# Designs tried in a protein design run: peptides against a protein of PDB entry 3KDP. Part 69

Target 1, 230 residues: chain A of PDB entry 3KDP
Amino acid sequence: PFLIFIIANIPLPLGTVTILCIDLGTDMVPAISLAYEQAESDIMKRQPRNPKTDKLVNEQLISMAYGQIGMIQALGGFFTYFVILAENGFLPIHLLGLRVNWDDRWINDVEDSYGQQWTYEQRKIVEFTCHTPFFVTIVVVQWADLVICKTRRNSVFQQGMKNKILIFGLFEETALAAFLSYCPGMGVALRMYPLKPTWWFCAFPYSLLIFVYDEVRKLIIRRRPGGWVE

## One batch from the design tools (peptide; aimed at target 1 C183)

Design b2_p30_8_s1 (made by RFdiffusion4, then SolubleMPNN; from b2_p30_8, 23 letters changed)
Fold by OpenDDE base, seed 3:
Structure b2_p30_8_s1 (fold): chain B 230 residues (1-230), chain A 30 residues (1-30)
Amino acid sequence: as target 1 above (230 residues)
Amino acid sequence: LEEALRKLEELLAELLKKAEELLEELKKLA
């Protein structure tokens, strides 16, 4: 998200503090929980043929998979961001290059796509309004990501949801998201204004997409061991 | 306050990089 902000010079869709909350607050506990997940029965029985090369390949494949999932997460967040700004009169094309004027407190007549003038304060309210649903979108997508990360090859339905630490992680990140979204003072402290509860559901299609994608991937891996999809 | 927050964000960005590295290592262990 931050890279696109720099490259496209658009208003900041997600603040660095909020990104830190995602990485440290929402991802850390779930990631630790995965270390306690039971290994797959097939992995436990299979000795690596070449521990050095097989480990490197596996690490690269995992890194690529997480990179792809992260890209889908970012796309979901940006979709929400553009929808909110469009609803407030700023079409996506109009946002390109707007950051310089957007962040200038001395410019109080920035025009939207319809010719309406926006003060600095009004613009910042809209910007901060976008931060919350972007964050929530990431959290909702992370639900699916965390669940699929339980296994490398087996379906989530086969492995089950018996890891209490992982379940705790899901509730913890959700509770944190709710706290940051609705607790008084978060708008000032973290630049996250409250959002309508309906925005929690906007990310569900993306979560489902990730879940289906991973289940299909794992199915292919099971049917074609040693394929490029691993 | 806004200026202070910007400075804080810059500092936190450095910390974030380290946190991301640690997170990736944790994911590898998972």
Scores: peptide ipSAE 0.010, ipTM 0.234, DockQ to the pose 0.079
OpenDDE base, seeds 1, 2, 4, 5: peptide ipSAE 0.000, 0.006, 0.006, 0.005; ipTM 0.233, 0.250, 0.236, 0.241; seeds 1, 5 fail the geometry check

Design b2_p30_8_s2 (made by RFdiffusion4, then SolubleMPNN; from b2_p30_8, 23 letters changed)
Fold by OpenDDE base, seed 1:
Order: structure tokens, then sequence, then C-alpha cells
Structure b2_p30_8_s2 (fold): chain B 230 residues (1-230), chain A 30 residues (1-30)
């Protein structure tokens, strides 16, 4: 999000506080829960990792995590961001290059896509209004990420949802997201303004997309072992 | 989809109410 903020010169889609809430709040329990996942049925048939040749984190894992899944997550967040700004009169095309004027407190006549003028304070409210939905979008997409991370090759339907700690993690991150979104005072304390319930649905297509993508990937791996997709 | 939306809205409203209750309890402890 921050890279696109710089490159596209758009208003900040996700605040530093919300980033910290993701990294320290919603990610920890789900990540720990994966340590309690049941081994894949074929794990004992695999050769042990050679510590001299096999890196724990390889280029392929990085490519998958950051290059593929991370990009889909980012697209989901930005989709939500653009929807909210569009609902407030700022179409995506008008956001390009707008940051300089957006962040200038002395400019109180920034026009939206419909010619409505926005004060600095109004613009900052809209900006902060985007932070919570973006955060929630990440959490909703993380549901799919957590589920797909259960297995490397087996389908989630084959592995099942037997890990109670993982299920707890899904509820915990969701509850935390809801708490941060709807608890009174969070707008002042964390600059996280209340989320319209409808905005939760903006993330669902991307969560589903990640899930389908990974299941298709795993299906390809099962049908063609040793391929470049593994 | 509309039913799911309604259910989500109801759930979010429940969470909000619980958060408000918790906040009130916390204020009583201060």
Amino acid sequence: as target 1 above (230 residues)
Amino acid sequence: MEEARRRLEELMERVRKKAEELLEELKKLE
C-alpha cells in the first residue's frame, strides 16, 4: 500500500497505526495456530530437508507469498479503498497525483470528480474512513490465506478444518477487527472510523479468489508433481 | 446475498453493543 501511495501519488490508503494493528494484532494468533496444524498425510513419505541445500524460505515461497498472494491481498485492499473514495465523490482516475494537494492543509478547495470542494479536515476524515475498511479487507483476505497455508499440496477439503486453534485464530482476528472497527473511541484513539457493514463484502471476492487460486495450484501440483508450480 | 448482508449487519450491531457495554464497564472501573 505504501509503495503505491508513493508511486501513484494518491492519498494514503492505510495508516501506520492500522499497519501496526495488522502486524501485532491480527497476524500473531493465526500464525501461531499454524504450528498446531496436523501434518499432511504424505509428510512421512517426503525426504527430510537437507540443511545444506534446502533453504527454509526459498525463492518460490517468497514468490508465492509476496508476488502472488500478497498482490491479490493488495488488490483487495485497493479495491475497497477506491470504492469508498468513489462513494465520497473521488473516482480512481482523479486520485492519481492528488496527494500533494490532498495533504496540503492550506488548500481547502480540492475538487472531487463532481466539482464539490473539500476542506482539509473533510479530506482527512475521508482518508481515515478508508483505513478501517482497508484493514478489515486485509483481515477477510487473511481468512483465505490462513486456510490455504494449512497444506502445501493437499486440498483444504482433504485436510479438513480439524485444528481448533486455527479456527479460534480466525474468530480472534475477526473479533479484533470488529472491535477496532466498532468500539467507541477508536476513531479518536486510533483514527479508525466506524465501518459500514456493507464494506466487509468488498473483500469477499478477493478472499474467494485466493482460495480458488490456491486450490487450483494444489490441484496442478497433485496432477503434475515436480512442476514449476510446486 | 441480501439475507447474508442483513445477518452481518445484525452481527456487527451486536458487536458494537457489546463493545459499548464493555466500555461502560471500563469507565466504571476508572
Scores: peptide ipSAE 0.007, ipTM 0.242, DockQ to the pose 0.031
OpenDDE base, seeds 2, 3, 4, 5: peptide ipSAE 0.000, 0.000, 0.006, 0.000; ipTM 0.254, 0.257, 0.282, 0.256

Design b2_p30_8_s3 (made by RFdiffusion4, then SolubleMPNN; from b2_p30_8, 23 letters changed)
Fold by OpenDDE base, seed 4:
Order: C-alpha cells, then structure tokens, then sequence
Structure b2_p30_8_s3 (fold): chain B 230 residues (1-230), chain A 30 residues (1-30)
C-alpha cells in the first residue's frame, strides 16, 4: 500500500496505525495458531528435509506468499479503496498524481471527477473513511489466507477445521476489526471512521479467489507430485 | 496519536496475554 501511495501519488490508502494493527493485532495470533495445526495425513510419509540444502523458506514459498497471495490481498484492499473514493466522487484515474494537492492544507478547492470542490478537512475525512474499509478488507482476506496455510498438499476439506486455536484466532482478528471499526472515538484516536456493514462484503470475492486458487494449486500438487508448484 | 498508539499497544498486549492464557488452557485440556 505504501509503495503504491508513493509511486502513483495517490491519497494514502492505509494509515500507519492501521498497518500496525494488522501486523501486531490481527496477524500475530492467527500466525501462532498455525503452530498448533494438526499434521497432514501424509507428513510422516515424507522424507525429512536436508537442513543443509533445503531452506525453511524456499523460493517457492516466497513466490506463493509475496508474489501470489500477497498480490491478491493487496488488490483486494485497493479495490475497496477505489470503490470508496469513487462513491465520494473520486474516480481512480483522477486519483493519479492527486496526492500533492490532496495533502496541501492550503488548497481548499481540490476538484473531484465531477467538479465538486473539496476542502482540506473534507478530503481528510474521506481519506480516513478509506482506512477502516481497507483494514477490514485485509482482515477478511486473511481469513482465507489463514485457512489455506493449514496444509501444503491436502485440501482444507480433507484436513478439516479441527484446530480450535486457529478458529479462536479467526474470531479474535474479526473482533479486533469490529472493535476498531465501530468503537466510539476510534475516528479521532486511530483515524478510523465507522464502517458501513456492507463494506465487509467487498473483500469476499478476493477471499474466495485466494481460497479457490490455493485449492486448485493443492489439487495440481496432488496430481503431479514433484512439480514446480509445490 | 502517541497516546492512542500506547492504548492500542496496551490493548494488543492484553489480547496477546489472553490468547496465551487460552492457548495454555487448551494445551492443558489435551
């Protein structure tokens, strides 16, 4: 998000505080919960990795985490961001290069895509209105990400949802997201204005996409063991 | 903002501690 903010010169889609809430609040407990996941049914049939040659984090894992899943997650967040700004009169094309004028407190006549002028205060309200839905979108996408991370090869339907700690992690991150989104004073304290409940659904297509993508990947791995996809 | 960050850190620490306690309780029941 921050790199696109710099490169595209768009208004800040996700605040630093919300990023910290994701990294420390919503990601940590779910990530720890994976340590308590039940072993895959075939894990004891696999040869031990060679600790000298086989890195814990290989190029395939990096490609999957950052190059594929991370990109889909980022696209989900930006989709929500662009939808909110479009609903407030700012089309995506108009946002390109707008950051300089957007962040200037002395410019009170920034025009939207329809010629409406926005004061600095109004623009900041819209910006902060984007932060909460972007954050919630990330949390909803993380549901799918956490579920797919349960197994490397087995389908989630084969492995099941037996890890109570993982289920707790999903509820915890959702409860935290709801608290940050709806608790009075968060708009002032964290620059997170209240979210319309309908905005939670904006992330669902991307969550489903991640889930389907990973299930297809796992299906390919099961059908073609030793392929470049594993 | 610093006070809000501190409150958030305190909240995250409370949630972390509660999660750890729950994890320990779940581990003891197994």
Amino acid sequence: as target 1 above (230 residues)
Amino acid sequence: MEEALRKLEELMEKVRKKAEELLEELAKKK
Scores: peptide ipSAE 0.012, ipTM 0.263, DockQ to the pose 0.295
OpenDDE base, seeds 1, 2, 3, 5: peptide ipSAE 0.006, 0.000, 0.005, 0.000; ipTM 0.254, 0.232, 0.253, 0.250

Design b2_p30_8_s4 (made by RFdiffusion4, then SolubleMPNN; from b2_p30_8, 23 letters changed)
Fold by OpenDDE base, seed 2:
Structure b2_p30_8_s4 (fold): chain B 230 residues (1-230), chain A 30 residues (1-30)
Amino acid sequence: as target 1 above (230 residues)
Amino acid sequence: MEEARRRLEELLRRVREKAEKLLEELEKKQ
């Protein structure tokens, strides 16, 4: 998110503190929960990895897959961000290069896509209105990410949801997201204004996309063991 | 509960202010 913010010179979609809250708050418990995940049901049926043939390619592919998941997460957040800004009169095309004027306190006549002028205070309210939905979008997408990370090859439907610690992690990150979104004073403390319940649903397509992507990936791995998708 | 919330809000505000300062310092070094 921050890289796109710099490259595109758009208003900050997610505050740095909010990013830290994601990394330290919402990701830590789920990540620890994976340490307690049950072994895949087929792990004992797998032939021992041949160190001569099973080259570094698999690690690169795993890293690429996780990189792609992270990209989908970011796209989900940005989608939510762009939708909110568009609803407030700022179309995505108009946001390109707007950062400099957006962040200048002395410019109080920043025009939206419809020629409406926005004061510094007004546009910062809109920016901060985007932070919470972006954050929640990341959390909702992380639900899918956490679930798919349970297994490398088996479908989630085959492995099931037996890890209570993982379920607790999902609950904890959701509770944290709800707390940060709806707790009074978070607008002042974290620049996270209250989230309309409707914005939670903006993330669901991306969560589904990640889930489908990973299930398809795993299906390909199952059908073509040793392929370039593994 | 309200007092604990106020303390948390204040803590979060301080963390934010520190993070913003660090970002400004990083931006100045670029």
Scores: peptide ipSAE 0.009, ipTM 0.314, DockQ to the pose 0.036
OpenDDE base, seeds 1, 3, 4, 5: peptide ipSAE 0.000, 0.006, 0.015, 0.000; ipTM 0.147, 0.259, 0.316, 0.206; seed 4 fails the geometry check

